# Peptides against a protein of PDB entry 6J07, part 7

Target 1, 107 residues: chain A of PDB entry 6J07
Amino acid sequence: GQRGWFCGSVSQDLRQFWVAEGGTISDPRAADFLFSCDASHPDTLRIYQSLDYIEDNATVFHAYYLSAVANAKIKNSVALGHFILPPACLQKEIRRKIGSFIWEQDQ

## One batch from the design tools (peptide; made by RFdiffusion4, then SolubleMPNN)

Design b1_p9_2_s3 (from b1_p9_2, 3 letters changed)
Fold by OpenDDE base, seed 1:
Order: structure tokens, then sequence, then C-alpha cells
Structure b1_p9_2_s3 (fold): chain B 107 residues (1-107), chain A 9 residues (1-9)
């Protein structure tokens, strides 16, 4: 089963896609996946401040992953690891070392 | 398309 939590920054369309693909929507403590479109949104900030996240037991993913999956021509061609959404305070440094995030390149 | 699998980093 795929239980997902969604930040308020994620559109209803992407949430509906998740459900259509067999996922369910849950609170962050019960969720298997955490999705957000805004690292600065209060909902996402609460995740980053949680003990689970601080202790490296949770990861937030950019919900654009779901859009990429929806538009993919080849199954399994979209890698979840490319959509890790780190806290805003770390993003500038990451961009300096790795480059712009995928969701910033495509939209 | 397929969904992701689990939460742990």
Amino acid sequence: as target 1 above (107 residues)
Amino acid sequence: PTLPSIKLP
C-alpha cells in the first residue's frame, strides 16, 4: 500500500492522480510518502521540524514527481530520488554543488 | 505508471 501525505501547497489534481494510481491520503505520521511543492510552506516546515525528519527517518519529495510520472512515456523512467525536497536553508548550497532541481528546470 | 515505494531517506 502507498499512503501519502500532501502539503497544502500541492494541487488537488496531483492528489487525485495519486489516488487514481492506487495511493491513499493520510496524516504525515502514518504516511509512507511525504509530498510538497513548497519547502517554505508551514505544513512542510512542520515536517522538517519533526523528530522523525531531524533523525533522518523521513524524506520530503517534490510533488512534481507525480506530474513527471503522469507524463512519462516509459514505465519506471522517472526516479523518485531526483525529487527529494530539502529545507529551503539547504537548497542554495545544493544548487551550487549539483545545479538546479529538476522541477525548476521543467517548469 | 508506478508509484514510489517507502518513506525512509
Scores: peptide ipSAE 0.035, ipTM 0.646, DockQ to the pose 0.124
Fold by OpenDDE base, seed 5:
Structure b1_p9_2_s3 (fold): chain B 107 residues (1-107), chain A 9 residues (1-9)
Amino acid sequence: as target 1 above (107 residues)
Amino acid sequence: PTLPSIKLP
């Protein structure tokens, strides 16, 4: 399905875009997609602390992915994998190894 | 526009 959960850190505009593209908004348990703009937001932290996430059955994506999709000229040209939002404790190390996150580059 | 892959692949 196209059920998405959104952290409180995600703007209403991005939520509206999701719905406009055929998505629905649901709680994290029912959601097919998890979006956040802040790994340190309490909503997102609760996801990271959940059993589903700990057991590697959940992935959080940075909601900037939706902005990239909205602005993309070519359909399916935006790589979702580049928008995985890891816990804050891992981000510094990731930046050291592969560079800044895409959402940090574009914003 | 496209939507992302499902949380549980």
Scores: peptide ipSAE 0.035, ipTM 0.640, DockQ to the pose 0.105
Fold by OpenDDE base, seed 4:
Structure b1_p9_2_s3 (fold): chain B 107 residues (1-107), chain A 9 residues (1-9)
Amino acid sequence: as target 1 above (107 residues)
Amino acid sequence: PTLPSIKLP
């Protein structure tokens, strides 16, 4: 399915794009995808603290993915995996090994 | 554009 949960940090425009493309909006427990624009937002922190996330049964994605999809010239050219939003405590190490996140480059 | 269809672990 295409059920999505959105942190309060995500703009209404991105939520509307999700719905316009056939997605629905649900609570995080029922959602197939979790979107956030802020790893430090209380909504997102609650996800990171959840049992589902701790047991690696959930992934949070940066909602900038939706913006990238909306503006992509080539269909399927935007890789969801590049938009994984990890907890703040892991981001420094990831940047050290891989480099800056895509949403940081474009914003 | 296409929405994601696979949830990554």
Scores: peptide ipSAE 0.035, ipTM 0.643, DockQ to the pose 0.072
Fold by OpenDDE base, seed 3:
Formats: structure tokens, C-alpha cells, sequence
Structure b1_p9_2_s3 (fold): chain B 107 residues (1-107), chain A 9 residues (1-9)
């Protein structure tokens, strides 16, 4: 399904876009997708601390993905994998190796 | 636009 959980850091506009595109909003346990705009937000931190995440059975995506999809002129041109949101403690190392995240480039 | 359908592990 298209069940999404949203961190409190995600705007209502992006949540509304998700619903408008056929998604539903659920708790993290039932969600198929986890969206956040802030790896340091308490809601997101709770995800990173969960057993599902620790055991690598969950992925958090930056909600800017939804904005990119909304703005894309070519269908399916936005790669979800580019919007994986890692814990803050890992981001410096990632930036050093692959550069700034897409959401940082476009915002 | 379409939403993703597969959750990445």
C-alpha cells in the first residue's frame, strides 16, 4: 500500500500532497514509508531508535522527495533512493564522500 | 506524478 508516516517536521502541504496522490497517513508501525525533514527531530529520533530501524528493516526518507515529485515534469524521474535520510551522526561523513544531499542543493 | 510503491530496506 501507500501508507506513510510523517515526522512533525514535515509541512502540512507535503502531507496533503501525499494524500492527494492516493496515500494514507499511519503510525510508524503500519507505514510503508517514513518521511521526515529533520533527522534531529524527536519524532525521527524515535524511528532511528526503534528495533525495526536498528535491524535495518526500515528507511527514513526526506520529505523533500514529495516536493521533487510534485515539481518533476518527467514521470518517474525522481529517484527515491537519493532521498534517504540518515541519522545526523552519519551525515558529515556522507557529505564528505558524495557531497551535499539533494534537499540541501535545491533548498 | 506517482508515489513510490516499494519501501527500501
Amino acid sequence: as target 1 above (107 residues)
Amino acid sequence: PTLPSIKLP
Scores: peptide ipSAE 0.035, ipTM 0.644, DockQ to the pose 0.070

Design b1_p9_2_s4 (from b1_p9_2, 3 letters changed)
Fold by OpenDDE base, seed 4:
Structure b1_p9_2_s4 (fold): chain B 107 residues (1-107), chain A 9 residues (1-9)
Amino acid sequence: as target 1 above (107 residues)
Amino acid sequence: PTLPKIKLP
């Protein structure tokens, strides 16, 4: 199955959508997918400080991905890679090179 | 081997 962890910044609606689509919710260590809506939230900061993340074995995704999937007309039209949520310290550099994040454009 | 977490480029 698909196990997901959710930062406290993620709404209950998005969590419910994940479960409705067949996902389960777990702690960060057991989860395959890590979702957050705030790179500065303490929960997310703990992920960025974890060995899994530091060793480049984990990715945090913005939970807006789930909203995009829920509203998409075509099931596979939403690219997960566009919703990578990097630490705040890297966001300025990324915006300078590739522009604003999708969740910033639509929210 | 498999990774415990999803990692994208």
Scores: peptide ipSAE 0.047, ipTM 0.672, DockQ to the pose 0.170
Fold by OpenDDE base, seed 3:
Structure b1_p9_2_s4 (fold): chain B 107 residues (1-107), chain A 9 residues (1-9)
Amino acid sequence: as target 1 above (107 residues)
Amino acid sequence: PTLPKIKLP
């Protein structure tokens, strides 16, 4: 199944959408997907500090991805890669190179 | 809608 972990920054609505679409909610170690709405939230910071993340074996995604999927008119048109949520310390440089994040544009 | 299937490294 699709196992997801959710930062405390993610709304209950988005969590419910995940479950409604067949996902389950688990701890970060068991999760296949890690969702957050705030790179500076303590929950997310703990992910960034984990061995899995440090060793580049984990990715955090902005939970707005789920909203985009819910509102998409074309099936599979939303690219998960556009919703990678990097640590706050890297975001300024990323914006300089590729522009504002998609969740900042649409939300 | 379809959920993602893979975890990106």
Scores: peptide ipSAE 0.042, ipTM 0.669, DockQ to the pose 0.071
Fold by OpenDDE base, seed 5:
Structure b1_p9_2_s4 (fold): chain B 107 residues (1-107), chain A 9 residues (1-9)
Amino acid sequence: as target 1 above (107 residues)
Amino acid sequence: PTLPKIKLP
């Protein structure tokens, strides 16, 4: 199954959508997907500081991905890769080179 | 190797 962990920054609505779509919610150790809406939230910071993440064995995704999926006409039309949530210390540089993150853009 | 968590390239 699809097991997801959610930072406290993620709304209950998005969590409920995850479950409604067949996902389960688990602790970070058991989770396959890590969702957050705030790279600076303590919960997310703990992920970035974990061995799994440090050893490049984990990816954090912005939970706005779930909103995009919910609003998409075609299933799987939303690219998960566009929603990688890097540590805050890297975001400014990324924005400078690539532009604002998709979750920061108007739709 | 299999990773316990999803990692995108």
Scores: peptide ipSAE 0.048, ipTM 0.675, DockQ to the pose 0.172
Fold by OpenDDE base, seed 1:
Structure b1_p9_2_s4 (fold): chain B 107 residues (1-107), chain A 9 residues (1-9)
Amino acid sequence: as target 1 above (107 residues)
Amino acid sequence: PTLPKIKLP
């Protein structure tokens, strides 16, 4: 199974979808996937400050990925890489280089 | 054993 951690910024609907698809919810230490809807949320900030993240052994993803998967016409057509959620301090520079994030476009 | 966290380039 796939183990996911969820920031408090993530809705119960998205969490429920994760579980309905066979995922389990775990603490950040045991999780394979880290989901957040807010890079500035205290929960997410703690992830960015963690040793695993600092050592580049973890990636935070925007939970909108799950919404995109739920609404996809073709199974497995949603690319996880499009939903990397970097720290807020980097987002402005990233937007300048590659454009707005996908979750910002579809909201 | 637990798998490593997903890390994307």
Scores: peptide ipSAE 0.048, ipTM 0.668, DockQ to the pose 0.150

Design b1_p9_3_s1 (from b1_p9_3, 3 letters changed)
Fold by OpenDDE base, seed 1:
Structure b1_p9_3_s1 (fold): chain B 107 residues (1-107), chain A 9 residues (1-9)
Amino acid sequence: as target 1 above (107 residues)
Amino acid sequence: WRIPKLYIP
């Protein structure tokens, strides 16, 4: 099964969508996917400071991915890789090189 | 870069 952890920054609607699609909600250690809407939220910062993340064994995704999936017209057309949420300290440099993140764009 | 956690059905 798909187990997901959710930062406190993620709305109840997106959590409910995850469950409606067959997912379950777990703590970060048991989770297969980590979702957040705020790289500066204390919950997400604790993930970035964890040994799993520091050792490159974990990825945080922006929960807007779930909204994109909910609104997709073609199944499996939403690329998860476009929703990687890096620490805030790296975001400015990333925007300078490749542009604004997908969750910051009008769609 | 960073790897996602392992998915176990």
Scores: peptide ipSAE 0.041, ipTM 0.655, DockQ to the pose 0.207; fails the geometry check
Fold by OpenDDE base, seed 4:
Structure b1_p9_3_s1 (fold): chain B 107 residues (1-107), chain A 9 residues (1-9)
Amino acid sequence: as target 1 above (107 residues)
Amino acid sequence: WRIPKLYIP
């Protein structure tokens, strides 16, 4: 799994980091990972509306994960699961139950 | 750095 798709909301710096670390950039159909910085961005919304996502066969991750990896002393210590980016309509309920998202805390 | 396995909840 080395192919990543990036929402337009993701900076070029993070995309370049992905490539520098051995990843490739692809369309969402071919991608192994889907990265976004904005659940409300049209690109991300299209993912949420896709059949793969609706059937729970796809996950969108906040691209801040890549920044966390870049800055981690132990790169493999960063848990991808903490960076799941759910649709905006679900985020309020999630925050109520488990607190603010990691990208909201650190940015 | 290693790309982690795909995580689907």
Scores: peptide ipSAE 0.038, ipTM 0.661, DockQ to the pose 0.105
Fold by OpenDDE base, seed 5:
Structure b1_p9_3_s1 (fold): chain B 107 residues (1-107), chain A 9 residues (1-9)
Amino acid sequence: as target 1 above (107 residues)
Amino acid sequence: WRIPKLYIP
């Protein structure tokens, strides 16, 4: 099974999509996937401060990825790498090199 | 559909 954790910043609709596609929802320690819509949300900050994350054993994805998957017309057409949600301290440098994040472009 | 995965070195 696919175990996912969701920050409180993620909408119920996206959570329901995850479950509808066969996923389950768990705590961060048991989760195989971590989703958030806000790098500054307290829930997400706790992830960034966790040992698993610091040791590079975990990544956080922006939950907008699930919306993109739900709306995709072609299977596997969504590039997961574009939805990595890094800590705020790294975001400015990333934007400088590769441009604005996808979830910011639709704002 | 494409499933997200954790990065594990």
Scores: peptide ipSAE 0.044, ipTM 0.669, DockQ to the pose 0.135; fails the geometry check
Fold by OpenDDE base, seed 3:
Structure b1_p9_3_s1 (fold): chain B 107 residues (1-107), chain A 9 residues (1-9)
Amino acid sequence: as target 1 above (107 residues)
Amino acid sequence: WRIPKLYIP
């Protein structure tokens, strides 16, 4: 799908890029992709608290994914899975095991 | 670019 929801933490530039590439912006229920730049933003917290998310029927991605795609030299070189944005309470443990998130490395 | 397809269980 091409429907995306955006947390208020996501810049207008990234939203515009999404639309320019053929995406549409929708509410979380209709969206195929959920984008955020801040796991602690109230908009994102509401997603984490939703039944869809708790039951593993939703995933939040860091919107930096869109920036990475825009700057990629090779198509398909950017893996969406690297941009999963987990709740803040889990990030410390993830960094301990895997290292810093991609959006933290290049920001 | 193509928007990726996501499969959610």
Scores: peptide ipSAE 0.038, ipTM 0.651, DockQ to the pose 0.070

Design b1_p9_3_s2 (from b1_p9_3, 4 letters changed)
Fold by OpenDDE base, seed 2:
Structure b1_p9_3_s2 (fold): chain B 107 residues (1-107), chain A 9 residues (1-9)
Amino acid sequence: as target 1 above (107 residues)
Amino acid sequence: WFIPKLYIP
C-alpha cells in the first residue's frame, strides 16, 4: 500500500513494476515516494521548488532504484539511499566527493 | 534528506 509519484521522465515499465509489487500512484502531496529519471525535467523541478522539498520534508529518488530492485536476487539488498536524486546544481559537487551516481554507471 | 522505509514483498 505504498504511494508513489512519478515524473514524466519515468518509463511505463517502471510504473507497472511499482504497481505489480503492491504500490499505488498518487499526486506528489499524497505520495510517500517521489521518483524521477531526470532532475531537469519540468515535473521534477516543480518538486524541488515546492515548500515540502524546501523544508526538507520530501526527497526525490531516481527511478532506477526500481530497476535495481527488479533485478536483485534479494530485494531488500538494494539501498534506497544510494538513489537520492538531488537538484542538478548540487550533483557536480556530490560527484566530486562521493563519485558517480549508481544510475550513471549502468545507464 | 528524508529516506523512508520501503518494503518490497
Scores: peptide ipSAE 0.053, ipTM 0.681, DockQ to the pose 0.124
Fold by OpenDDE base, seed 1:
Structure b1_p9_3_s2 (fold): chain B 107 residues (1-107), chain A 9 residues (1-9)
Amino acid sequence: as target 1 above (107 residues)
Amino acid sequence: WFIPKLYIP
């Protein structure tokens, strides 16, 4: 299914795009996808603190993925895996190893 | 981490 949960940090426009493309909006427990634009937002922090996330049964994605899909010239050319949003405490080390996140770069 | 195989249609 394409059930998505959205952090309060995600704009209404991106939520509307998700629905327009056939997605539905649900609570985190029922969701297939978890979207956020802010790893430090209280909504997202609650996800990171959940047993599902701690046990690697959940992943948070940056909602900029939806913007990338909306602007893509080639269908299915946007890789979801590049939009994984890790906790803030891990981001500095990740940037040091592989560079800035895709949502931090000019597109 | 879990990465689903689903994309926006």
Scores: peptide ipSAE 0.053, ipTM 0.689, DockQ to the pose 0.135
Fold by OpenDDE base, seed 4:
Structure b1_p9_3_s2 (fold): chain B 107 residues (1-107), chain A 9 residues (1-9)
Amino acid sequence: as target 1 above (107 residues)
Amino acid sequence: WFIPKLYIP
């Protein structure tokens, strides 16, 4: 239920936090969650190019979600949906419509 | 998009 894949752009600290919170680390095919800190990283690009992603059966989340959870004062107050990491080519358009991403605001 | 059922609390 909590199998996570991590792009090479994600720090070991965040990976360790995931495991400490009960998660496991797996390959992207078996993962329930896909985490990345860089939409342009080769690892993440491979996800975006995968059939699962193209068919909208996969979502990449910015690993800053884990930092937000770690620092949250209220349990379950961090919405995973705010951390969807779209391909770089779409981000400019998204920012134009809904504003800067949360990880850009807080970092 | 995929929406997982489990969230890290």
Scores: peptide ipSAE 0.055, ipTM 0.697, DockQ to the pose 0.125
Fold by OpenDDE base, seed 3:
Structure b1_p9_3_s2 (fold): chain B 107 residues (1-107), chain A 9 residues (1-9)
Amino acid sequence: as target 1 above (107 residues)
Amino acid sequence: WFIPKLYIP
């Protein structure tokens, strides 16, 4: 399915794009995708604290993925895996190993 | 172009 949950940090424009592309908006438990623009936002923190996430049954993606898709010539050329949004406490270490996140490069 | 909530890199 294409059910998505959106953190309050995600703009209405990106939410509208999701819907325009055939997605629907759902609560986190029913959602197939979890989108956020801020790992420190209270909405996102609640996801990270949930049992589903702790047990590796949920992944949070940076909503910039949708912007990248919108601007890409070919939609499937944008790899979703590049937009995994980890908890803030892990981001510094990840940047050290793999460099800046994609959403930080073109923001 | 969509994949479910559970993603294992």
Scores: peptide ipSAE 0.080, ipTM 0.725, DockQ to the pose 0.161

Design b1_p9_3_s3 (from b1_p9_3, 4 letters changed)
Fold by OpenDDE base, seed 2:
Structure b1_p9_3_s3 (fold): chain B 107 residues (1-107), chain A 9 residues (1-9)
Amino acid sequence: as target 1 above (107 residues)
Amino acid sequence: WFIPKLYLP
């Protein structure tokens, strides 16, 4: 099954969508996917400081991915890789090279 | 660079 962890910054609507699509909600250690809407939120910062993240065994994704999936005609057409949420200290450099993040374009 | 956790359904 799809196990997801959600930062406190993620709305209840997006969490409900995850569950409605067959997902379950778990702690970060058991989760397959980590979702957040705020890289500076204390919950997300704890993930960035975890050994799993430091050792590149975990990635945080912006929960706007779920909104994009909900609005897409074909669910598999939404690329999860476009929704990687890196620590705030890296975002400016990434925007310089690649451009604005997809969630910033619609919010 | 970044990888998601191993997906286990």
Scores: peptide ipSAE 0.058, ipTM 0.685, DockQ to the pose 0.274; fails the geometry check
Fold by OpenDDE base, seed 1:
Structure b1_p9_3_s3 (fold): chain B 107 residues (1-107), chain A 9 residues (1-9)
Amino acid sequence: as target 1 above (107 residues)
Amino acid sequence: WFIPKLYLP
C-alpha cells in the first residue's frame, strides 16, 4: 500500500487527495512517503534530525507533488524526483547549481 | 544521495 506521513504544514485538501487516490496516512516510521510544504516546520525538522534521515535511509518530498499530479493531463507524467525537499541549509546551494525548485515556479 | 523509503503495496 501507499502509506504517507504529512507534516502539519500540508493542507487538508492535499491529504484528502492522497487518500482519494488510494493512499493511507501513517506515522513517519511506518510511512513509505514523507510529505511536507515547509523544510523549517518543527515536524519536518524532527525528520531531518532522525537517524533514518541522517543515515540516508529517508527522503522528504514537497507536497506540491500531489497538486501537480492532480492537475496532470497524462497520468504518471509527474516525476517524483523533482520534488525532493532538502533541509533549508542546503537549498541555497542547490538553487545556485540547478536553479529554483519546481514548487517555486509558476505552473 | 537521497534514498526513498521502500514502497510495498
Scores: peptide ipSAE 0.055, ipTM 0.683, DockQ to the pose 0.220
Fold by OpenDDE base, seed 4:
Structure b1_p9_3_s3 (fold): chain B 107 residues (1-107), chain A 9 residues (1-9)
Amino acid sequence: as target 1 above (107 residues)
Amino acid sequence: WFIPKLYLP
């Protein structure tokens, strides 16, 4: 249910928060959630190059989602969908169409 | 895209 993989770019604090909230940490193959803070990190790049991701069976989320959850005043008010982390090569085009990413706005 | 069934918290 709540197995998460974490890129090396994600701080231990966020990983610990995940576990404190009932999550477990696993390898990306078994994970239900994939978290990263850097689309260009080698760990994340390996995800983007994986068959699961190429076939649209995997999504990488920016780990700032966890920070947003930790600081949210209303439970379940943070939408995970706002934290989809696309490959770096696509981000410029996405920003052009929908604006800056939420983690860029708040940091 | 993959849509997980569970969300934090």
Scores: peptide ipSAE 0.050, ipTM 0.680, DockQ to the pose 0.125
Fold by OpenDDE base, seed 3:
Structure b1_p9_3_s3 (fold): chain B 107 residues (1-107), chain A 9 residues (1-9)
Amino acid sequence: as target 1 above (107 residues)
Amino acid sequence: WFIPKLYLP
């Protein structure tokens, strides 16, 4: 399914794109996708603190993924995995090993 | 350890 939850940090434009592409907006528990633009936003922090996330049953993605999809000629060419948004406490280590996040490069 | 639930093409 295309049920998505959106942190308050995500713009209305990106939410509208999601809906335009056939997605629906739901609460985090029902959502198939969790989108955020701010790992430090209270909404996102609540996700990180949830049992679903702690038990590795959930992943938060940076909503810039939707922008990338919107701009891609071939939508499947955008790898969702590149847009995983980890908690702020992990970002420094990840950035050290892999480099800057894609949303930091292109925004 | 990340689990992407689904993929949106």
Scores: peptide ipSAE 0.053, ipTM 0.692, DockQ to the pose 0.234

Design b1_p9_3_s4 (from b1_p9_3, 3 letters changed)
Fold by OpenDDE base, seed 1:
Structure b1_p9_3_s4 (fold): chain B 107 residues (1-107), chain A 9 residues (1-9)
Amino acid sequence: as target 1 above (107 residues)
Amino acid sequence: WFIPKLYVP
């Protein structure tokens, strides 16, 4: 499916792009994809606190993925796995080992 | 480019 949930931190432009590419917008329970631009936003925190997420049945992606896709010359060249948005408490440790997240780098 | 809610690399 192509159902997506969007945190309030995600701009209307990115939501419109999702719909233009054939996606629909739904609540988190019905969604196939979860998008956010802020791991500390109350909407996203509720996802991290849900049983689905705690039991590893859900993944949150940074909505910058959609911007990267929109600007890509080759469709499907953008790796979704690089846009996984972990809880804020884990981000510092991840940056220390792997480096800055892709959405934090100049594009 | 759409991927399911549960992403397994």
Scores: peptide ipSAE 0.075, ipTM 0.721, DockQ to the pose 0.181; fails the geometry check
Fold by OpenDDE base, seed 3:
Structure b1_p9_3_s4 (fold): chain B 107 residues (1-107), chain A 9 residues (1-9)
Amino acid sequence: as target 1 above (107 residues)
Amino acid sequence: WFIPKLYVP
């Protein structure tokens, strides 16, 4: 199954959508997907500070991915890679090179 | 440089 961890910044609606689509909710260590809506939230910061993340064995995704999937005509048209949520300290530089994040464009 | 966890259904 699809095991996901959710930061406290993620709404219950998005969590419920995840479960409705066949996902389960787990702790970060067991999760295959880590979702957050706020890189500065304490829950997300704890992920960024973990050894798994520091050693590039974990990725945090913006939970807006789930909203995009819910609204897409074709689910496969939504690329998960576009929703990588980096630490706040890196976001400004990334915006300079790539442009605004997709969740910022559609909100 | 990110490596997502492997998806296991």
Scores: peptide ipSAE 0.059, ipTM 0.681, DockQ to the pose 0.259; fails the geometry check
Fold by OpenDDE base, seed 2:
Structure b1_p9_3_s4 (fold): chain B 107 residues (1-107), chain A 9 residues (1-9)
Amino acid sequence: as target 1 above (107 residues)
Amino acid sequence: WFIPKLYVP
């Protein structure tokens, strides 16, 4: 099954959508997907400091991905890779190279 | 660069 961890910055509506689509909610160690809406939230910062993340065995995704899936005609047409949420210290350089993040364009 | 955790259903 699809196991997801959610930062406290993610709304209950998005969590409920995840469960309604067949997902389950888990702790970060057991989760397959890590979702957050705030790279500076304490919950997300703890992920960035974990061994799994430091050793490139984990990625944090912006929960706006779930909103995009909910509004898409075909849910698998939304590319998860476009919703990678890196630490705040890296975001400025990334924006300079590839432009603003998708979730910033609709907020 | 970044990879998601292995998906295990």
Scores: peptide ipSAE 0.064, ipTM 0.681, DockQ to the pose 0.270; fails the geometry check
Fold by OpenDDE base, seed 5:
Structure b1_p9_3_s4 (fold): chain B 107 residues (1-107), chain A 9 residues (1-9)
Amino acid sequence: as target 1 above (107 residues)
Amino acid sequence: WFIPKLYVP
């Protein structure tokens, strides 16, 4: 299965694309993938505070990944790892090492 | 935080 949870910050269009590509939508506990567009959104903050996340059993991805897949000629050419959405406290250090996040580059 | 949850097809 391809189960995804979506923060309230994610547009309905991206959710619809996920379903159209064979995904299902579930609560965070059942989800395989967690999508958000805002690390400061209350929904996402609750994920960061969850036991699963604290124990490194969950990852939040920026939903811009879905937009990138939708626009790609080859879907599997988009690397999911480039769309990890870490808590705000880690973002500055990551930017120093790898540069701006992909979703920020296209802003 | 680098991997998603266990994939179940």
Scores: peptide ipSAE 0.062, ipTM 0.680, DockQ to the pose 0.193

